Peptides against a protein of PDB entry 3ZOQ. Designs and how they scored, part 59

Target 1, 223 residues: chain A of PDB entry 3ZOQ
Amino acid sequence: QLLQDSWWNQLKEEFEKPYYQELREMLKREYAEQTIYPDSRDIFNALHYTSYDDVKVVILGQDPYHGPGQAQGLSFSVKPGVKQPPSLKNIFLELQQDIGCSIPNHGSLVSWAKQGVLLLNTVLTVRRGQANSHKGKGWERLTDRIIDVLSERERPVIFILWGRHAQMKKERIDTSKHFIIESTHPSPFSARNGFFGSRPFSRANAYLEKMGEAPIDWCIKDL

## One batch from the design tools (peptide; aimed at target 1 A131 N132)

Design b2_p29_2_s1 (made by RFdiffusion4, then SolubleMPNN; from b2_p29_2, 20 letters changed)
Fold by OpenDDE base, seed 5:
Structure b2_p29_2_s1 (fold): chain B 223 residues (1-223), chain A 29 residues (1-29)
Amino acid sequence: as target 1 above (223 residues)
Amino acid sequence: EEEEEEEERRRRLEEEEEERRRLEEDQAL
């Protein structure tokens, strides 16, 4: 079984569809012929760390980091020992300003994922040095279905949508049940235009508390 | 009305492409 039971029950039909079989065959060739990120075992890490029922918050990314050792199957997250990318640095700056967390000495967001923060990219693989190289290959159809099944869930979800790419998914979210936090992207090119001061972490926790759920401990410990 | 809607649609598309490009540049840094 590719996924844990909670996600498998929601997504099993997608894996039988022609588009996913074509994607899978493409990925087999790509991983054999080129350097692809993340490691093939890490592609579904977002779904492995956060079950369908345990999702409290969703943070959407575009596609994985395309540098050596960076991507670990979680949006915005990098493996320990990897230099923090600019967007991730800005995420930690906003985290510090919002709720007073120290900036961690690493870029791993695994602690968020384990608490119910689904760190989902819309595209789950990339060629080395080629951003968006796997765009339009079938991942978006699967990840749209992930958003759809979360939107259909009765238990509320908080969607954090940074930038236009993520915000395009808003049409798939039932805002009568779910809450959306929107701002500009944490990228240095957009962060000053609304990401900084957006306070997504405290706002997410305020909604979780209102729903009677435990808040996320957003503070990341040093390694 | 159709011309204004087409201009607005074109502007949105250009803005989305620019943001996508900025995201690609940020990931490459």
Scores: peptide ipSAE 0.031, ipTM 0.621, DockQ to the pose 0.390
OpenDDE base, seeds 1, 2, 3, 4: peptide ipSAE 0.022, 0.028, 0.024, 0.022; ipTM 0.585, 0.600, 0.594, 0.563

Design b2_p29_2_s2 (made by RFdiffusion4, then SolubleMPNN; from b2_p29_2, 21 letters changed)
Fold by OpenDDE base, seed 5:
Structure b2_p29_2_s2 (fold): chain B 223 residues (1-223), chain A 29 residues (1-29)
Amino acid sequence: as target 1 above (223 residues)
Amino acid sequence: DEEEEERERLEKEREEEEERRREEEDQAL
């Protein structure tokens, strides 16, 4: 079984569809012939760390980091010992300004994932040094289905949609049940246009508390 | 709509390229 039971029950039919079989055969060739990120065992880490039932918050990314040792199957997150990417640095600056967290000495968001923050990229693999190289290969259809099954869930979810690529998924989200937090992207090129001061972390926790759920401890400890 | 999505894509690609350049500089050091 590729996924834990809660996700498998929601997604098992997708893995039998022709588009996913074609994607899988493409990925087998790519991993054999090219350097692909993340490691093939880490592709579904977002779904491994956060069960379907445990999802409280979703943060959408585009595709994995394409540098060596960076990607760990979680949106915006980098492995310990990897230099924090500019967008991730800005996420931590907003975290500090929003709720007073210290900037961590690493870029791993695994602690968020373990608390019910689904760190989902829309595309789950990339070639080394080639951003979006696996765009339009079938991942978007699977990740759209992930958004759909979360939108269909009765228990509310908070979607944090940074930038336009993530915001395009808003049409798939039932806003009568679910909450959306939108701003510009944390990128240095867009962060000053609305990401900074958007306070997504405190806003997410305010919704969780209103629903009678435990808030996320967004503060990341040093390693 | 396409122009600003393309802008955000180009912004991400530029961040990733700047990061790659910094990693290459740090390895040359």
Scores: peptide ipSAE 0.038, ipTM 0.642, DockQ to the pose 0.086
OpenDDE base, seeds 1, 2, 3, 4: peptide ipSAE 0.030, 0.027, 0.022, 0.027; ipTM 0.581, 0.619, 0.588, 0.568; seeds 3, 4 fail the geometry check

Design b2_p29_2_s4 (made by RFdiffusion4, then SolubleMPNN; from b2_p29_2, 20 letters changed)
Fold by OpenDDE base, seed 1:
Structure b2_p29_2_s4 (fold): chain B 223 residues (1-223), chain A 29 residues (1-29)
Amino acid sequence: as target 1 above (223 residues)
Amino acid sequence: DEEEEERRKKLEEEEEELERKLEELDQSL
């Protein structure tokens, strides 16, 4: 079984569909012929760390980091010891300004994932040095289904949608039931246009509190 | 030729490693 039971029950049918089989075969070639990120064992880490039922918050990314040792199957997250990418630095700056968290000495967001923050990229693999190289290969259909089944879930979810790419998924989210936090992307090119000061972390926790759920401890401890 | 044998052995090890990686990939997708 590829996924934990809660996700498997929601997604098992997708893995049998032709589009996924084609994606799978493509990925086998890609991993054999090129350097692909993340490690194959880490592709579904977002779903491994956060069960379907435990999802409280979703943060959508585009595709994995394409540098050595960076991607760990979680959107915006990098493995410990890896220099924080610019967008992640800005995320931590906003976190500091929003709720007073210190800037961590690493870029791993695993602690968020373990608390119910689904750190989902819309595309789950990438070629080394080639951003969006696996765009349009089938991942988006699977990840759209992930969004769909979360939207269908009775217990509300908070979707944090940074930038236009993530915001395009809003049409798949039942806004009568789920909460959406939107801003510009944390990228240096867009962060000053609305990401900074958007306070997504405190806003997410405010929604969780209204739902009677435990807030996320967004502060990341040093390693 | 010892050098040729060493090269052959290295290639075989690399092929085996690749095969293991592909098997791991097959199980991870």
Scores: peptide ipSAE 0.248, ipTM 0.656, DockQ to the pose 0.015
OpenDDE base, seeds 2, 3, 4, 5: peptide ipSAE 0.046, 0.023, 0.029, 0.046; ipTM 0.631, 0.402, 0.522, 0.629

Design b2_p29_3 (made by RFdiffusion4)
Pose (drawn by RFdiffusion4):
Structure b2_p29_3 (pose): chain A 223 residues (1-223), chain P 29 residues (1-29)
Amino acid sequence: as target 1 above (223 residues)
Amino acid sequence: EEEEKEEVLTDWQESMTDEELTEELESLL
């Protein structure tokens, strides 16, 4: 068993399939022979921090950060102590305009994960310095199933879909129950074309309040 | 804004193939 019960009860059948076993064998070799991010112990951190039952909001990313000291097994977040990348800086600028939070002295979003924000990348590993290097190796098949089981959940889930790749997942989400907040990506190429001013954080909290759920405290505290 | 774009573009040119870079720029522009 690789995940806590709430998730294992939804996903155990996927981990038994040939494609997962092939992916696992490739990763055992690659972690021994080269530099793979995030650290192997951290691959499933988004699901460890945010159980299936506790998921309030899902923020979909693509692949992990590919530099040393960055990826934590969470979309968009970085380990404390490293420089925040441009897209993450833009997320904090939008958070400041929307909610009013000060800009933090680190980029870790673990606080969000502990409050029910699932920071799910669609691809969970990457070779150092080589973006998208683990594309098509089997992670998409698993993360599509993660999205499927969240779409099947009775209690509604709020999905935040930034950019075109994340928005492609709308086909897998049952919008008769679930909420979608979508905009352009926070990358500097696209942030001033819709992401800025979109107010995703207060909009997510409004959906939660309508459902009688506690809102997320989005502000990140300095370390 | 242009300095941040250049910084991202340089990182992408070093870490992606020509095809990947083109597809990513089309998705954003």

Design b2_p29_3_s1 (made by RFdiffusion4, then SolubleMPNN; from b2_p29_3, 16 letters changed)
Fold by OpenDDE base, seed 5:
Structure b2_p29_3_s1 (fold): chain B 223 residues (1-223), chain A 29 residues (1-29)
Amino acid sequence: as target 1 above (223 residues)
Amino acid sequence: WEEEQRAVLEELRATLTPEELAELLAELL
């Protein structure tokens, strides 16, 4: 897929590497032989909506939702008209408690992405009904590079790391330049262990203000 | 699904049928 020039400049070397070529060939077979999510045109939506230079906040997910019509190439986000998954519902509950936003009638986080919130999964594709089916196929190497080039950026970034999977990426983040907000995952199984009350949205905006940047409007309007 | 939830899922696998677990996981996505 074509990337914005700012991302292309950061990632072009990765696309020439054997691992990515192998990943690409694998994906061609997978999309031809299996039902894969998201749609192939949506795989890089996180990078499409948020340029390298425009990244203010990063929210890491694991892999896309594996149900029909759910994944839209953004971590935690679902297409309009799709029932909000439990983790996303909890994200909105925390959003409401943190900064007073109403619960939206849809689960699309595109408005965040357009404001500089990079909604990045570490694995960008999945087989229908098979969570993590594309784990270890090459995506993690690319997405690690995405984290690396953001960490290398002089302009600070805020990384919101929910749960252990995301927190494993801390070692790649230069905390002398960048800010990290950590809590348990928004999953129903972990949200009550620290996600609720963690106030990641107000804390992120506080860092943005400290940096002299415009805060994120986290409140999502109904469609 | 986050791998941090593995312990919870293992408990669920012990308690639920494979079909029930699949349904639950499908809803939790």
Scores: peptide ipSAE 0.030, ipTM 0.634, DockQ to the pose 0.093
OpenDDE base, seeds 1, 2, 3, 4: peptide ipSAE 0.028, 0.023, 0.025, 0.027; ipTM 0.616, 0.587, 0.582, 0.604; seeds 3, 4 fail the geometry check

Design b2_p29_3_s2 (made by RFdiffusion4, then SolubleMPNN; from b2_p29_3, 14 letters changed)
Fold by OpenDDE base, seed 2:
Structure b2_p29_3_s2 (fold): chain B 223 residues (1-223), chain A 29 residues (1-29)
Amino acid sequence: as target 1 above (223 residues)
Amino acid sequence: WEKEQKEVLEKLKKEMTDEELEELLAELL
């Protein structure tokens, strides 16, 4: 897929590497032979909605939702009309408790992405009904590079790292320049162990304001 | 894993992302 110039300049070297060519060939086969999510045109939506220079906040996920019509190329986000997954419901509950936002009638986080929230999964594709089916195929190397080039950026970034998988990326982040907000995962199984009450939204905005940047409007309007 | 545990796990895999499941499993281990 064609990336915006800002991301292309940061990632062009990755696309020429053998691992990415192998990933691309794998994906061509997978999309031809299997039902893969998201739609192939939506794989890089996180990078399409949020340019390299416009990134203010990063929220890391693992891999896309593997059910029909759910994934839209953004971590934790679902297409309008799709029932909110349990983790996303908990994200909105924390949002309500943190900053008073109403629970939206949909699960699309596109409004966050458009404001500079990079909603990045570490793996960008999945087979229908088979979570982590594309783990270890090359996506992690590309998404690690995305984290690296953001860490190398002079302008600070806020990384929101929910759960152990996302927190493993902390070693790649220059904490002398960038801010990290960590908690347990929003999953129903882990949310009560630290996610609820972590107030990631207000904390992110407090850092943005301290840096002289506009805060994120985290409140999502109904459709 | 007993057969029942495997069935529960398969059911959970249908309802949860792997990240959610991994976090669950990490809490149970």
Scores: peptide ipSAE 0.025, ipTM 0.585, DockQ to the pose 0.143
OpenDDE base, seeds 1, 3, 4, 5: peptide ipSAE 0.024, 0.025, 0.025, 0.024; ipTM 0.558, 0.615, 0.568, 0.612

Design b2_p29_3_s3 (made by RFdiffusion4, then SolubleMPNN; from b2_p29_3, 15 letters changed)
Fold by OpenDDE base, seed 5:
Structure b2_p29_3_s3 (fold): chain B 223 residues (1-223), chain A 29 residues (1-29)
Amino acid sequence: as target 1 above (223 residues)
Amino acid sequence: WKEEQEEVLEKLKKTMSKEELEELLKELL
């Protein structure tokens, strides 16, 4: 996939490395032999919707949803018409409690991405019905580099880190320049342990305002 | 996410610790 120039300038060296070439060859076989999500054209949607320079907020996920028609290349997001997964439902519940947004009738977070919310999974592909099936295949090295180049940026970024997996990336973030919002994961199994009431949306906007940037319109309109 | 996953999770809750379940859920989510 062709990336926007801003991301290409940051990541071009990674694409020439052996690990990424091996990843590409693996993915070619996987997409040919198995059902892989998201669609190959959607793998880099997070980078397509949000340029390197336009990143205001980062929300880290693990890997794509592994069910038919769900994944759209954005962390936590599902295509319109797809039933909202439990974690996404809890995200919208917190959104409602935090800043008063209505719960949308769909699960697409594209409107956030278009405003500078990088919805990045650490692993960008998955086999149908097999969570983490592409873990340890090279994606984590690329996505770590994405975090690194954002951390190196002078213009501050807000990192929203839900749960331990995302929080493990904190060591790569220069906290002297960037802001981190941490809580438990929105999963039904962890949301009551700190995600609910964490108010990540209002807190993110408060940081943006302090930086002199436009806040995110987190409220999602019905389709 | 599938409805069958909820059933599996309920079964797993009976056999796994909260921490193990959270770790597994991170893999599923």
Scores: peptide ipSAE 0.023, ipTM 0.551, DockQ to the pose 0.167
OpenDDE base, seeds 1, 2, 3, 4: peptide ipSAE 0.019, 0.019, 0.021, 0.021; ipTM 0.553, 0.557, 0.538, 0.573; seed 4 fails the geometry check

Design b2_p29_3_s4 (made by RFdiffusion4, then SolubleMPNN; from b2_p29_3, 15 letters changed)
Fold by OpenDDE base, seed 3:
Structure b2_p29_3_s4 (fold): chain B 223 residues (1-223), chain A 29 residues (1-29)
Amino acid sequence: as target 1 above (223 residues)
Amino acid sequence: WEEEQKAVLEELRKTLTPEELEELLKSLL
């Protein structure tokens, strides 16, 4: 799939590597033989909505939602009309407590993506009903490179790392240039152990203001 | 849940991240 010029310049070498070619062939087979999420046109939505140069904030997820109509190629985000998953509900609860936003009547985070919030999963596809089914197939190497090229960027980035899986990527981030906001995962299994009260949204905006950049409007309008 | 299932879940909770466990549980439903 064709990426924006800014991302293409950063990732073109990855697409020529054997691991990515093998991943691509695997995905062709998977999409032909299985129900795979998200739609193949939506796999790189995170990169489509947020160019390399426009990234202000990164929020890392694991892999896409594996239910019908849920995944839209953005971490934690669901298509309009889809019931908000438990982790997303907790994200909106923290958003409300942190900066006073109302809870939206949908789960689409596209408005964040359009403002420079890269909503990146480490694995970008999944089989229907089979969580982590595409783990270890090559996506992690590409998404590690995405983190690396952002870390190498001179203009600072804010990385929001919820939970242990995301926090394992901290070693790839140059903390002399970039900011990291860490807490437990918004999952019901962990949210009460540190995610609630972590105030990632106000903290991110505080860093942006310190950098002389426009803050993110985290409040999501109803549809 | 049967006691055997609870024991397996407790073992998994010790070895998996909370998010991995959540996704696993979702896949089992």
Scores: peptide ipSAE 0.037, ipTM 0.602, DockQ to the pose 0.092
OpenDDE base, seeds 1, 2, 4, 5: peptide ipSAE 0.031, 0.030, 0.033, 0.031; ipTM 0.588, 0.591, 0.596, 0.596

Design b2_p29_4 (made by RFdiffusion4)
Pose (drawn by RFdiffusion4):
Structure b2_p29_4 (pose): chain A 223 residues (1-223), chain P 29 residues (1-29)
Amino acid sequence: as target 1 above (223 residues)
Amino acid sequence: SFEELQEYYNTLNLDEQENLAIEYEDFLS
């Protein structure tokens, strides 16, 4: 068993399939022979921090950060102590305009994960310095199933889909129950074309309040 | 310029935009 019960009960059949076994064997070799991010113990951190039952909001990313000391097994977040990349800086600028939070002295979003924000990348590993290097190796098949089981959940889930790749997943989400907040990506190329001013954080909290759920405290505290 | 690079970026397909955006963010970092 690789995950806590709430998730294992939804995903155990996927981990028994040939594609996962092939992916696991490739990763055992690659972690031993080269530098793979995030650290192997951190691959499933989004699911460890945010159980299936506790998921309030999902923020979809693509692949992990590919530099030393960055990836934590969470979309968009970085380990404390490293510089914040441009897209993450833009996320904090939008958070400041929307909610009013000060800019933090680190980029870790673990606080969000502990409050029910699933920071799910669609690809969970990457070779150092080589973006998208683990594309098509089997992670998409698993993360599509993670999206499927969240879409099948009775209690509604709020999906935040930034950019074109994340928006492609709308087909897998049952919008008769679930909420979608979508905009352009926070990358500097696209942030001033819709992401800025989109107010995703207060909009997510409004959907939660309508359902009688506690809102997320989005502000990140300095370390 | 950045505006010219952005116009070029808007002509790319999905994966090409993703790659260029990653490269640009690495450069800025």

Design b2_p29_4_s1 (made by RFdiffusion4, then SolubleMPNN; from b2_p29_4, 14 letters changed)
Fold by OpenDDE base, seed 5:
Structure b2_p29_4_s1 (fold): chain B 223 residues (1-223), chain A 29 residues (1-29)
Amino acid sequence: as target 1 above (223 residues)
Amino acid sequence: SEEELREEFETLDLESQEEFAYRYEEELS
């Protein structure tokens, strides 16, 4: 799909590589033969909302929600009107405890994305009802490259890495330039083992302020 | 271990189990 110029300049070489062409052909078949999420036009929403140069914070997810009407191309985010998944509920609980934000009546994180929070999944598509069904098909190579080009950027980035899957990407991040916030995953299974109380939102803003950048307004308004 | 996580998983409610299953690789990787 069409990307902003800043991302295109960073990723154009990837799109010409065989792995991506094979991924693209696979996706064409998948979208034609069965229900795939998100909508094909929303696959790169994370990059659409946040340009390469405008990235301030990265929040890594695994793959999109696999239920009807949920995924909108942003990690952890759901479309308005969709019940908030447990992990997202816990994210909002931590947000409330961290910086006092109210719990929003929807689960859309678009307002974060528009402020420079790259809500990136490592795998960008999923088959309905089948979590991780598109794992190992080529997305990880592209999203690894996204992390790499951000790591190579001179202007610092804050990487929020929840859970082991995201934390495996730490080796790709130049910690001499960039900041990493790590904790357990916000899922109900692991949230009480470190996510709650980790205060990633205030910590991210503290780093932004140290760099002389505007902080993120993490509080989400009701719709 | 995975076995220990399984035992903990079985104590969760259905919604939490579903979320765990969805994020299984994130928790066990």
Scores: peptide ipSAE 0.030, ipTM 0.626, DockQ to the pose 0.130
OpenDDE base, seeds 1, 2, 3, 4: peptide ipSAE 0.023, 0.022, 0.027, 0.025; ipTM 0.614, 0.566, 0.570, 0.609

Design b2_p29_4_s2 (made by RFdiffusion4, then SolubleMPNN; from b2_p29_4, 14 letters changed)
Fold by OpenDDE base, seed 3:
Structure b2_p29_4_s2 (fold): chain B 223 residues (1-223), chain A 29 residues (1-29)
Amino acid sequence: as target 1 above (223 residues)
Amino acid sequence: SLEELREEFNTLDLESQEAFAYRYEEELA
């Protein structure tokens, strides 16, 4: 896929590396032989909606939803008309408790992405019904580079790291420049152990305000 | 079953618990 100029300038060297070439060849076979999510044209939606320069906040996920019609190329987000997954429901519950937003009638987080919230999974593809099936195939190296180039950016970024998987990336983030918001994962297994009450949305906006930037409108309108 | 999943979850360490949660999120609905 062709990336917009700002991301291309940051990542172009990665696409020439052997690991990425091997990843692309693997993906070609996977999409031909298996049902893979998301749609191939949606793999880089997170980068399409949020340019390198426009990133204000990063929310890391693991890998895409593996059910039909769910994955949208954005972490935690589902296409309109799709039932909200449990973790996403908990995200909206915390959003309501944190800043008073109503729970939307859909699960699309595109409005966040358009405002500068990079909704990035560490692995960008998955086989139908097989969570983490594309783990260790090369995506992690690319997405690590995405984190690295953001960390190297002079303009500060806010990283929201839910759960240990995301928090493992903290070592790649220059905390002298950038802000970290950490809690347990919004999963029903862990949400009551720290995610609920963590108020990541108001805290993120507080950091943005300190930076002199416009806050994120986290409230999602019904479709 | 959900009960079996919960029992298995409770036997795991914290790191494994999170990985487990990712795999079986829908079963918790």
Scores: peptide ipSAE 0.198, ipTM 0.801, DockQ to the pose 0.475
OpenDDE base, seeds 1, 2, 4, 5: peptide ipSAE 0.196, 0.023, 0.029, 0.031; ipTM 0.802, 0.550, 0.608, 0.578

Design b2_p29_4_s3 (made by RFdiffusion4, then SolubleMPNN; from b2_p29_4, 14 letters changed)
Fold by OpenDDE base, seed 2:
Structure b2_p29_4_s3 (fold): chain B 223 residues (1-223), chain A 29 residues (1-29)
Amino acid sequence: as target 1 above (223 residues)
Amino acid sequence: SLEEKQAEFNTLDLDSQEEFAYKYEEELA
């Protein structure tokens, strides 16, 4: 996929590397032989909605939802009309308790992405019904590079790291420049162990204000 | 363990995830 100039300038060298070429060839086969999510044109939606220079906040996910019509190419986000996943429901519950937002009638986080929230999965594709099926195929190297180039950016970024998988990326983040918000994952099996009450949304906005940047409007309007 | 249940949870579709979470609601409370 073609990326916007700001991301292209940061990632062009990765696309020329053998691992990415192998990943691309693998994906061509996978999309031809199996049902893969998200749609191939939506793989880089996180980078399409949020340019390199416009990134204010990063929220890391693992891999896309693996059911029909669900994944949007954005971490935790689902297409309008899709039932909200349990983790996303918990995200909205925390959002309500943190800053008073109403629970939206849909699960699309596109409004966050358009405001500078990079909703990045570490793995950007998945086979239908097979969670983590594209783990270890090359995506992690690219998404690690995305984290690296953001860490190298002079203008600070806020990284929201939910759960152990996301928190493993902390070693790649220059904490002298960037801010980290950590908690347990919003999953029903972990949310009560630290995610609820972590107030990531108000904390992120507090950092943005300290940097002289506009806060994120986290409240999502009904469709 | 909760970790094992989480791993199983991650393999389920969204509808099954909801049912699975409901099944263990008391344990998760």
Scores: peptide ipSAE 0.200, ipTM 0.800, DockQ to the pose 0.190
OpenDDE base, seeds 1, 3, 4, 5: peptide ipSAE 0.305, 0.135, 0.033, 0.275; ipTM 0.844, 0.765, 0.648, 0.832; seeds 1, 5 fail the geometry check

Design b2_p29_4_s4 (made by RFdiffusion4, then SolubleMPNN; from b2_p29_4, 15 letters changed)
Fold by OpenDDE base, seed 3:
Structure b2_p29_4_s4 (fold): chain B 223 residues (1-223), chain A 29 residues (1-29)
Amino acid sequence: as target 1 above (223 residues)
Amino acid sequence: SLEAERERFNTLDLESQEEFAKAYEDRLA
């Protein structure tokens, strides 16, 4: 699908490069021969919901959920009606403890995306039941460029980097003008080692306020 | 190891992940 003009202007050169052409051809084959998530129309939902200029916060994930009906093109987010994955449950637990939000009855983070939270996975597609099956196929180069162009933006961005995978991207971020919030991953295997109590939501809003920007309404209403 | 469990966890479907996570949390309690 066509990207918004703001993202297109930032990424158009990437789409002309051989690596992306090869990625696209690979994806065509994969979607034709395998069950791939998310739906092809939803691959760039993070960029659709949050324009380049409207990005306030970036939350990096690895790759999409690989179960039926789960992934909606936003990191950590699941479609309404889908049970909340363990990591997402922990995100909501921290949200509740951090700023007092109730636990929503769904797992859609679209409301965050619409407010300027770029929910970006480093890899944007996955085969059903095969985590990281599309790792190293070209997505990382594109998403690195997304991080780069945001880092180059004059208006500051807040990067929330949960876990080592996301934190490896810190070297691409100009910390002289952008803010980094780091903790362990919300996964059950790491949340108790630093994610809980990290208060990323209030900290992000504190940075936004310091920059003179409107804070994010992190609380999610029930559907 | 924790890393091995994490890798295994990531390969599971949502229902299995929930069960696996619950079992893990129960062990931590």
Scores: peptide ipSAE 0.245, ipTM 0.844, DockQ to the pose 0.140
OpenDDE base, seeds 1, 2, 4, 5: peptide ipSAE 0.074, 0.134, 0.147, 0.098; ipTM 0.695, 0.752, 0.759, 0.745

